# Peptides against a protein of PDB entry 5H65: the designs that were tried, part 118

Target 1, 294 residues: chain A of PDB entry 5H65
Amino acid sequence: QYLERTPLCAILKQKAPQQYRIRAKLRSYKPRRLFQSVKLHCPKCHLLQEVPHEGDLDIIFQDGATKTPDVKLQNTSLYDSKIWTTKNQKGRKVAVHFVKNNGILPLSNECLLLIEGGTLSEICKLSNKFNSVIPVRSGHEDLELLDLSAPFLIQGTIHHYGCKQCSSLRSIQNLNSLVDKTSWIPSSVAEALGIVPLQYVFVMTFTLDDGTGVLEAYLMDSDKFFQIPASEVLMDDDLQKSVDMIMDMFCPPGIKIDAYPWLECFIKSYNVTNGTDNQICYQIFDTTVAEDVI

## One batch from the design tools (peptide; made by RFdiffusion4, then SolubleMPNN)

Design b2_p14_3_s3 (from b2_p14_3, 5 letters changed)
Fold by OpenDDE base, seed 5:
Structure b2_p14_3_s3 (fold): chain B 294 residues (1-294), chain A 14 residues (1-14)
Amino acid sequence: as target 1 above (294 residues)
Amino acid sequence: MKRPYFPVEPYVPF
């Protein structure tokens, strides 16, 4: 769809909702720290959540490790189970359940592990060796997801989270509904377990200036704007550097705004009611960083 | 920028 370029001074006088193409400079942005801009978004209830910190996850897994794996739930048609006792002073029990595909154990790169009693560090190490890891606990009649405050699925360095508000958890045996027990697509796993998956998003506020006016535009995007997945950026130093380089290109430190590059982007206006006051807000959409910047 | 999580070499049973 073609949109003519509109100066900010004209946009600021118009009612919402509308879509615009603009040419402006990025005067400033917030938050300045990248880790503060990455959030979890629920597609159903639309709440934004913070990505859990490592320390928070440590507590969750430590609490889970206080429970002894139930022997009655080991070795089902769905999975083969092995139990280890750690060599530490406490002798913690760790259960690993290897999910089978049609009764056969898959290769490590296709295998889903269900882990009971593992620490975050142990789980992270296992996720590097095996395709997928789900932290679980012994329920009354079946294995269950440990806690939605922790990842429901870990694949490599990617942590997949679910919405506590919108999810209605189902027991692990519901993984039987998946015909293919080798690929472990996060959305399919979530559906089988009654989880509404959260999506990683970049959340930023851009202050845009075209010399005729200044407005703040909201950015909420998962992978299109930076051409970098928000789900991976926190765990990859190179991706972090790339985003930092992009932002430094848009808003160079130590120089005047006159030397800043001009940016072409799409913004949409929308109404927000704050008590009795109606405010017009703006959001960036259908915009990606150009290849010469990336 | 520091990563929130970092790989460690903990004891694992396998």
Scores: peptide ipSAE 0.011, ipTM 0.448, DockQ to the pose 0.090
Fold by OpenDDE base, seed 4:
Structure b2_p14_3_s3 (fold): chain B 294 residues (1-294), chain A 14 residues (1-14)
Amino acid sequence: as target 1 above (294 residues)
Amino acid sequence: MKRPYFPVEPYVPF
């Protein structure tokens, strides 16, 4: 799309909604810590949520581990079950259910594991080996997802979360509806289980200054702006360093703004009404960090 | 169309 470049002072005087092309310096941004900028966003209800901390997950899985797997729910047409009794922790029982593809156990890298009674550490170890794990619990008639406060699916180091408000959970046997029981696409799993998947997003506020005015622009983006998936950045040190490097280039610490690079991007204005107060807000859109900046 | 976020020559558009 073509937009003429508009100075910030002119933008600040105009009504919303509008789209603009701007050239400005990044005076500052918040939050400064990357982990604080990564959120979970529901595409349906649009709520933003914090990514659960490991400590939060530990509590959830510890609580789940206090429940004994129901023997009646083991070894169905959908999965084969194996139970371990831990030597410690008062003989905690851990059940792992290996989901079958047309009655046949797939290879480990294609096999979905359903785990009940596992700790976060155990689940993570399994996800690294099998690349697909769902934390579950024994329901009345079927296995069920353990808790939407925890990932509904763990693939490698990626935790997939669901929206508590928008999801209408269905039992594990609904995975039978999946034709392909080897790829375990998160969206397909979510659909089968009645889950509205949350999206990892970078959420930042950029303070932009072009010398004519100062404007705060909101950034909410999953993988386009940085060309780095928000879903992977928290678990990858190299990706974190890359984002930090980009931001340091845009907003160098310890130097004056006069030495900051001039940046070009798109912003859109929109109206926000809070009671009787009407406010115009701005959001960055259709903007990608150029390769020469990386 | 995505627009690259890139350094540009110092310029204030009026």
Scores: peptide ipSAE 0.021, ipTM 0.509, DockQ to the pose 0.024
Fold by OpenDDE base, seed 2:
Structure b2_p14_3_s3 (fold): chain B 294 residues (1-294), chain A 14 residues (1-14)
Amino acid sequence: as target 1 above (294 residues)
Amino acid sequence: MKRPYFPVEPYVPF
């Protein structure tokens, strides 16, 4: 849909909701630190969550490691189990369950591991070696996901999280519903386990100025705005540098706004109600950083 | 405060 350019001063006087095409300069943005701009978003309830810190995960997995794997749940038709007893830490037991495909163990690069009692460090080591890892615990009658506060699936350096509010967890045996047990697609795993997967998103507030007015526009985007996946940026120094470079180009430090580039983007206005107060807010949409900028 | 989500699709260069 074609939209004519509208000056910010005109937009600021109009009721929401509406869509606009604007040409403006990025006066400033928040948060300034990239890692603070990456959040987890639920596509169902639309809540935003912080990406768990390693310290938080350490606590979760440490707690999980205090629980002894149930022998009755080992070696099922779905998986083969191996148990290790650590030499240190009071003989902690770690169970690794290797998920089989049609009764056959896949190659390591295609194998899903279910881990009980592992520390974050141990889990990360395994995830770097094997295709996929799910932290689990022994339930009453089956293995179950350890905790939605931790990743439900780890693939290399990528942590996949689920929404606590929207998920209705099902036991591990529900992975049997997956026909292909070699390509562990996060969405498929989530569906099998009753998980609503969270999406990594960039969350930023842009202060836009076109000389006629100033408004704040909200950015919430997973991979289209920067053409960089929010899911990968935290684990990739080069991607981080790229985002930083982009933002520095749009909003150069130590330079007057007169020298800033003019940017075109789409924004939507919407109403936010806080009690009796109605506020009009703005969100960037259908906008991507130009290729000549990247 | 919960904010609405608007889908973002690449359409115009920024």
Scores: peptide ipSAE 0.014, ipTM 0.528, DockQ to the pose 0.035
Fold by OpenDDE base, seed 3:
Structure b2_p14_3_s3 (fold): chain B 294 residues (1-294), chain A 14 residues (1-14)
Amino acid sequence: as target 1 above (294 residues)
Amino acid sequence: MKRPYFPVEPYVPF
């Protein structure tokens, strides 16, 4: 477990896999824009996906809003349903299903809403008042998740996504398997609905320079490196500022590298094979931004 | 166990 500092020039000559402790400067990093560094990662198939943009979600929910809620699926033992008809020329119908806990409607801050036919704006407004929102559609015999390209669960400003490749969707009535119908833990909801939840991750490439060599190291981390959750950073200005400040300290813009701080971290090497091409790559691991001790 | 990613020279507060 003890690792001595190894110069980058020595690391670059060694075979993988190995673990190293290094002391280096962050010459540069990519992507430079924070929103581009946040991805969705599947823990099972390891696919990396882009976080859907608002415009993408608008399209999905607009399409969903063209479908009329099935009256036969309203007001079950699991949920009470309310329907609104919009006063626009199209007369869009929106159904909101309030999930009950043991037959009783919980408080708004503990209530799960199933929304059918809602727009992104309407869904977001509801998620601000209620604990959780799931976009749904009318299936043949039950409500179903609307689309895995959209969040399967929205809690406040956090959008929870599922992996299309690894998920085997089950109908909404499977939420009955949850004993506690007030907390709505994302992992529990996902399990009940047959969803493999995607994880928000920071994905960056760090160019490290210790004066003996230059090495690109991959960073993929959800909440440990920055001590900031990747799941929250996109919707929180203060968290974004914090990450920006950290990166500016490590790699100050407009400043010569000679003035950059020396940083210690751990990297591991690994082999990547693309056909006949073998390459050694490097990844940062077991590393966290140090807290300022005052 | 987690290892620190921190400046050693010069010291930069986070």
Scores: peptide ipSAE 0.022, ipTM 0.494, DockQ to the pose 0.025

Design b2_p14_3_s4 (from b2_p14_3, 6 letters changed)
Fold by OpenDDE base, seed 1:
Structure b2_p14_3_s4 (fold): chain B 294 residues (1-294), chain A 14 residues (1-14)
Amino acid sequence: as target 1 above (294 residues)
Amino acid sequence: MRRPYFPVEPYDPF
């Protein structure tokens, strides 16, 4: 798709919706802290929510750990169960259920663990050793997902979250619908359990200035803009540094805007109605940081 | 289709 360059002053006078190619400087951006720019987005209801902090998860798992695993739900056709009693914390009971593939326990690198009564630390340790971990609790007739405020699936350092509004949770036995119980694809797990998975996204506002005008453009992107997945950036120092370097290049600190680089990108305009007020907003789209910059 | 977000040579719009 070919678009001619349009000056910001001309764009600001036009009605929405339209698409533009622009050449501008990044005067500023918000939020300034990278961790504040990473959000969870629901593809169904389009709500944005914060990524839970470690402290939030600790509380959820601590609360879950106060509940004793139900012996009646151990050792089913789907999974083999092992129970540990901690030496500390007043003899807390922890159940780990190893999901079987066709009645056989997979290798550790292919095995899904269902953990009941585990702390965040214990869950993370297990996720580093085994393929996948799901935090669960004992329901009336079956194991159930612990809480959608926590990850429904942990794979290594990646936390997969579900939308509370859009999900209709099903019991753990619904994992039987998965023919292959070794790969544990997050979307497949989510579907089996009635979860609408949330997507990690970068959410930023860019203030763009081409000397003829100034406008704010919204950025919401999962992996295309920076060529870095939002789902991994919070857990990888090198990826964080890369994003910071890119932003520092576009908007160098301590330097006047006159010395900022000129940038080319695509923006689209759209209408937002707040009561009686109609406002035109702008969003960056179909734009990727050039490879020679990375 | 990916579009490049890239620095270009300085341009004086005035």
Scores: peptide ipSAE 0.019, ipTM 0.428, DockQ to the pose 0.024
Fold by OpenDDE base, seed 3:
Structure b2_p14_3_s4 (fold): chain B 294 residues (1-294), chain A 14 residues (1-14)
Amino acid sequence: as target 1 above (294 residues)
Amino acid sequence: MRRPYFPVEPYDPF
């Protein structure tokens, strides 16, 4: 794709849709806090959602913990079940179902756990020891996913979420369709359970200035722009530092814009209709931070 | 094709 460099003042006069190569300075960006820039995006309905906070998850799992696991759903061909009763006054029942591979329990580092009645803390501890954890509840005839407001799959520190609008949940026994019951690929798990997985994305607005004009460009990207996965950044201090360093390089705080670096990137224009208002918007595309910067 | 987002000197070839 060959595009000549176009000044922002010229772009601002043109109709959409078009693609442009630009050279500009990053005057500013929003949101400034990294955790606010990470969202969940549905590839099907294109809705953006906030990443749930621990407090929200605590409530969901506490509510789930008030339900007693159904004894009739324990110990199937798919999983072996163990039940614990907490020694507190409430006597909370916790069920852990260990998913088998061809009737055999895998090693902990390859094992999927289905958990009923677990707290967020307990689930997180288990996810650090076992390959994967799915929060579940007892349905009428089978185990079911607990709640799409919570992760449908937890692997280490990564929480995988599903779209409430686009998903048509199926029961846990549908995991039987998976040939490999050791790797637990999130997309495969999602497909088996009728879940449309949400994608972690960086969502930012860049204010670009080339001296001829100022333009706001939208960034929505999962891992290509920063070469850092949005799915991992919230739980990795080093990745957070890397993104911060990149942004500080492009838009150094406390420094005048005249000293900012000149940046090259692609932007595309598109029309947005909001009621009676018709406006042209811009989005960064096919752009990656240079490797020497990372 | 991916395009670089990086600091460039004035009049540097893309």
Scores: peptide ipSAE 0.019, ipTM 0.413, DockQ to the pose 0.023; fails the geometry check
Fold by OpenDDE base, seed 2:
Structure b2_p14_3_s4 (fold): chain B 294 residues (1-294), chain A 14 residues (1-14)
Amino acid sequence: as target 1 above (294 residues)
Amino acid sequence: MRRPYFPVEPYDPF
């Protein structure tokens, strides 16, 4: 679609909702710290959540590790089980269940592990060697997902989270419904387990100034704006540097705004009601950082 | 349609 450029002063006088093409400078942005801009978003209830940090996960997995795997739930048609007892840590029991594909153990790069009683460190090590890892616990009749506060699926360094509000968890045996037990697509796993997957998103507020007016535009984007996946940025130093470089280019520190680059993008206005107060807000949409900027 | 977010040459917006 083609939109004519509209000055911010004109936009600020118009009713919402509308779409605009603007040319403005990025006066400032929030949050300034990248890790604070990455959130988890539920596509169903639209709740924004913080990405759990390592310390949070440590606690969850430590708690899970206090529970002994149920022998009755080992070695099913779905998975083969191996149990380890740690020499230290008071003889902690760790169960690893290797999910089979049609009764056959797949290669490590295609294998999903269900881990029971593992620490974060152990889980991370396994996730780097196997296709995927699901932290689980022994339920009454079946293995169950350990905790939605922890990842329901770990693939390499990527942690997949589910929405506590929208998910209705099903037992691990529901993975049997998956025809393909080699690729372990997160959405498919989530569906099988009754999980509404959360999406990693960049959440930022841009203060835009075109000389005629100033407005704040909200950015919520997973991978299109920066052309960098929000799901990967926190685990990749190079991606972090790239985002930082982009933002520094748009809003260079220590330089007067007069020298800032003029930026062109799309914004849409929308109405927000805070009780009796009606406010018009703005959101960046259909905008991608140009290659020449990087 | 995706639009590039890019720097442009300065111009008078008035």
Scores: peptide ipSAE 0.024, ipTM 0.446, DockQ to the pose 0.024
Fold by OpenDDE base, seed 4:
Structure b2_p14_3_s4 (fold): chain B 294 residues (1-294), chain A 14 residues (1-14)
Amino acid sequence: as target 1 above (294 residues)
Amino acid sequence: MRRPYFPVEPYDPF
């Protein structure tokens, strides 16, 4: 798609929707902290929500740990169960269910663990050794997902979340529908359990200035703009530094805007109606940070 | 088609 460069002053006078190619300076951006820029987005209901803080997860898992695993739900055709009793914490029961592939326990790097009664720290330790971890609880007739406020799937340092609004949870035995019980693709797990997975996204507002006008452009992107996955950035210091470096280059602190680099990107306008008020908004699209920037 | 977001030479839109 070819778009001619349009000055911001001209764009600001036009009706939406339209697409533009612009050259402008990044006067400022919000939020300034990277952690605040990463959100969870539902592709179905389009709800944006914060990524749960570790403290929030601690509370959820602590609450889950107050419930004793049901012995009747242990050692099914789907999984083998092991129970631990903690020496402290009033003898907390922790159940780990090792999901089998066609009745055979896979290697740790292929194995899905269902964790019942585990703390965040314990779950994180297990996620570093096994392919995947699902926090669960004992339901009436089957294991169930613990809480959609917590990850439904943990793979390494990546926490996969589901939409509370759009998900209709099914019991753990529905994992039997998966033909391959070694890869544990998040979307497949979500589908089996009736979960609408949330997507990690960068959410930022860029104030763009080309000398003729100033406009705010919205950025919502998962992995294309920075060429860095939003799903990984919160748990990777190097990725965080990379994003910070990029933003510092585009909007260098402590210097005048006259010295800022000129940047080229695509923006699209769209209408937002709030009651009787019609507002034109702008969003960055089809734009990626050049490789030479990193 | 995606376009790179990169520094460019100064451009006078006037």
Scores: peptide ipSAE 0.025, ipTM 0.502, DockQ to the pose 0.024

Design b2_p14_4_s1 (from b2_p14_4, 8 letters changed)
Fold by OpenDDE base, seed 3:
Structure b2_p14_4_s1 (fold): chain B 294 residues (1-294), chain A 14 residues (1-14)
Amino acid sequence: as target 1 above (294 residues)
Amino acid sequence: MFFTYSTDDRPRPR
């Protein structure tokens, strides 16, 4: 399990797959903008997806808001329903279903809301006040998740997404299988609804240089490398600043590479086949950024 | 100053 340091020039000559320990400088990285490096990854089918933008969500929720909540699906053993009619010319109806725990409404900070016909703005406001929000629509016999292109669960500023390819959606009443209807753990909600949750990941390409050679290494990591969750960084200015600070320290702009810090990390090589072309690629793994205490 | 380390010889993180 112990790996000695291997110079990049030696690594570049070897066949894949192999694991290496390296010491190198970060010559450059891409993408340069943090928001471009955050993706959604499916742990099952391994598809990488872009995080939906606000504009995309607006469209989805606007479309959902054109549908009238079905009165027959309101006020079940699982949830109590409230309906509002907007005073605009269209008279939009919004239904909020408050999920009960053993027939009792929990405290607001522990309550799951099912929202039907809400706008993105309204949903976000509710998610700031209540523990969790699920956008839903009226199905034939039960409430259903609105759209997997939108979050299946919103908790504060965190949007949880599901994989369209791997998920087999079940109706909202399947939340009854959850014993604890106060914590609303995303994985538990996903399991109950037949959703394969997507994982937020940092996706970057590092150009590493140890003076003997140059190597591009792929970074795909959710929370280990930066010790910052990719799921939270997009909505937290302080976390964004932290990541930017780290990257600026590794690869300071306008500074000669000779002054860059030396980084130690694990990389693994692997084969990629594109048609007739075989290529060896490299990925960073089991590596964490640490602060040097002097 | 920040640096990277492998998990095999993990010191204290940031």
Scores: peptide ipSAE 0.119, ipTM 0.715, DockQ to the pose 0.027
Fold by OpenDDE base, seed 5:
Structure b2_p14_4_s1 (fold): chain B 294 residues (1-294), chain A 14 residues (1-14)
Amino acid sequence: as target 1 above (294 residues)
Amino acid sequence: MFFTYSTDDRPRPR
């Protein structure tokens, strides 16, 4: 749908909700630190959560490693199990369960590992060799997901998280419902295990100025605005640099706003009630960044 | 130089 450009001064006088096309400069943005702008969003309850820090994950996996794997749950029709004893003073037991596809072990690049008792470092090492890793623990009758505060699925450097509020966890044997046990699509794994997957999102506030007015616009986007997945940016230095470069181009440091580039954006207005006060807010939508070669 | 546009106006970069 075509929208005509509307000056900010006109938009600021109108009631919500409405959609607008604008041309404006990015006067400023917050937060300034990239790691502070990446959040986890639940599509069901719509809560925003912080991405767990490495230190938080270390604690969770350390706690999980205090429990010995249950021998009764090893070597089922779904997976083959192998146990390692660490060489450290404590002699920690680590169980790795290799999920089979129709009774056959798949290739490493298609294999799902269930890891019990592993540290974050060990899990990350295994995820680099194998396609997918799920941290688990021994339940009463079956293996279970370790903790929704940790990733329910690790694929390479990507950590997939689930919503604690909305998920109703199911035991590992429910992976049997998946016909294809080689691709391990995160959404399919989540569905089988009763997990509502969280979405990585960039969350920023843009202060936009077109010379006629100034407004703040909210950005919540997973991969369309920057053309960079929020799910990968925290673990990839090159992607981080790319986002930083984009923001520096929009809002270059050390120069006046008169020299800033003009941005073409779509924004929508919406009403927010704060007590007795009604406030109109704005959100960027259906907008992407591209390199302009002039 | 970077610019922004609507996905309806131009195909998204791959």
Scores: peptide ipSAE 0.098, ipTM 0.707, DockQ to the pose 0.028
Fold by OpenDDE base, seed 1:
Structure b2_p14_4_s1 (fold): chain B 294 residues (1-294), chain A 14 residues (1-14)
Amino acid sequence: as target 1 above (294 residues)
Amino acid sequence: MFFTYSTDDRPRPR
């Protein structure tokens, strides 16, 4: 696509919706802390929600661990079950169900584990070894997903979340619908279990200034703007440093805006109604950091 | 110096 560059002063006078190419400096941005800028977004209902903290997950899994695995649900055609009793914590029962591929247990790196009664620490250890883990609980007739407030799938260090509003959960036996039970693609798992997967997104507000005017532009982006996946940034120190470096380059501390670099961006305007007030807002789109900057 | 570019552009030299 091609758009002519338009000064901010002209944009500020125009009605929405429209698309613009701009050349501007990043006067400031918010949130200032990276972890506050990473959210979960539902592609269906468009709700934004916070990424659960480790402490939140600890509570959820601790609560789940108070429930005893149902013996009647162990060792089905879909999975082989192993039960452990912890030496501590009042003899907590932990069940790990190894999902089989066509009746055969796959290799560890291709195996999906269903875990009930496990702590976050235990789940994370298993995910590092077996790659794919689903936290579950014993339902009435089948295993069920533990809680959509926790990840429905953990793969390595990546936590996959589902939308509570849009999901209609199905029992674990619905994984039988997957022909290949070795790759465990998150979207396929979600589909089988009736989950609408959430997307990790960067959510920021940029205050842009080109010397003719100032406007705030909203950024909601998963992996295009920074060329860094929002889904991985919270679990990778190097990626966090990269994002911080980029933002420091755009808005360097301790110097005046006159010395800031110019950014060339696409922005779109749109109308927002707040009660009786109509407001024009702006969003950054189809914009990426230059390759030589990263 | 430009640190971002639109999808119709290439990175600009420093």
Scores: peptide ipSAE 0.120, ipTM 0.684, DockQ to the pose 0.025
Fold by OpenDDE base, seed 4:
Structure b2_p14_4_s1 (fold): chain B 294 residues (1-294), chain A 14 residues (1-14)
Amino acid sequence: as target 1 above (294 residues)
Amino acid sequence: MFFTYSTDDRPRPR
């Protein structure tokens, strides 16, 4: 769609909802730290959640590691099981279940591992090798997902999370419904296990100034704005540097706003009601960083 | 030169 450029001063006087094309400078943005801007978003209930920190995951997996794998749930038609006993004082048992494809173990890079009793470090090591890991626990009749507060699927360095509010967890044997047991597409895994997957999003507030007015615009975007996936940025130093570089270009520190670059953006206005107070908010949409900036 | 542009519209010089 085509929208004519509208000055901010005019936008600020109009009722919502409307869509605008603007030309403005990024006076400032928040949060300033990238890790604070990456959130998890549910596409169904629209709740925003913090990405769990390593410390949070350590606790979850440590707690899970206190539970002994149930021997009755090992070596099913779906998976072959191997048990390791740690050499530590407690003799922790770790079960790794190798999911089979039509009764055959796939290659390591195509094999899904179900892990119970593993620490975060151990799980991460396995995910780097096999590229697909699900933390699980022994249920009453089947293996079950360990905890939705932890990733339901780890692929390489990417942690896939599910929504606690919207998910209705099903047992691991429901993975049998997957025709292809080699690719392990996160959405397919989620569907099989009754999980509503959360989406990584950049969440920022931009203060935009075009010389006629100033407004704050909300940015919630997964991979379009920066052309960098929010799902990967926290685990990749180079991607983090790229985002930081982009933001520094938009809002360079130590110089006057007159020297800031102009940004062309789409913004939409919308009404927000908080009790008796009605306010108009703005959100950036369908906007991307130019390739020459990246 | 703009560092951002709308993805739902063709680039238009200003």
Scores: peptide ipSAE 0.134, ipTM 0.685, DockQ to the pose 0.023; fails the geometry check

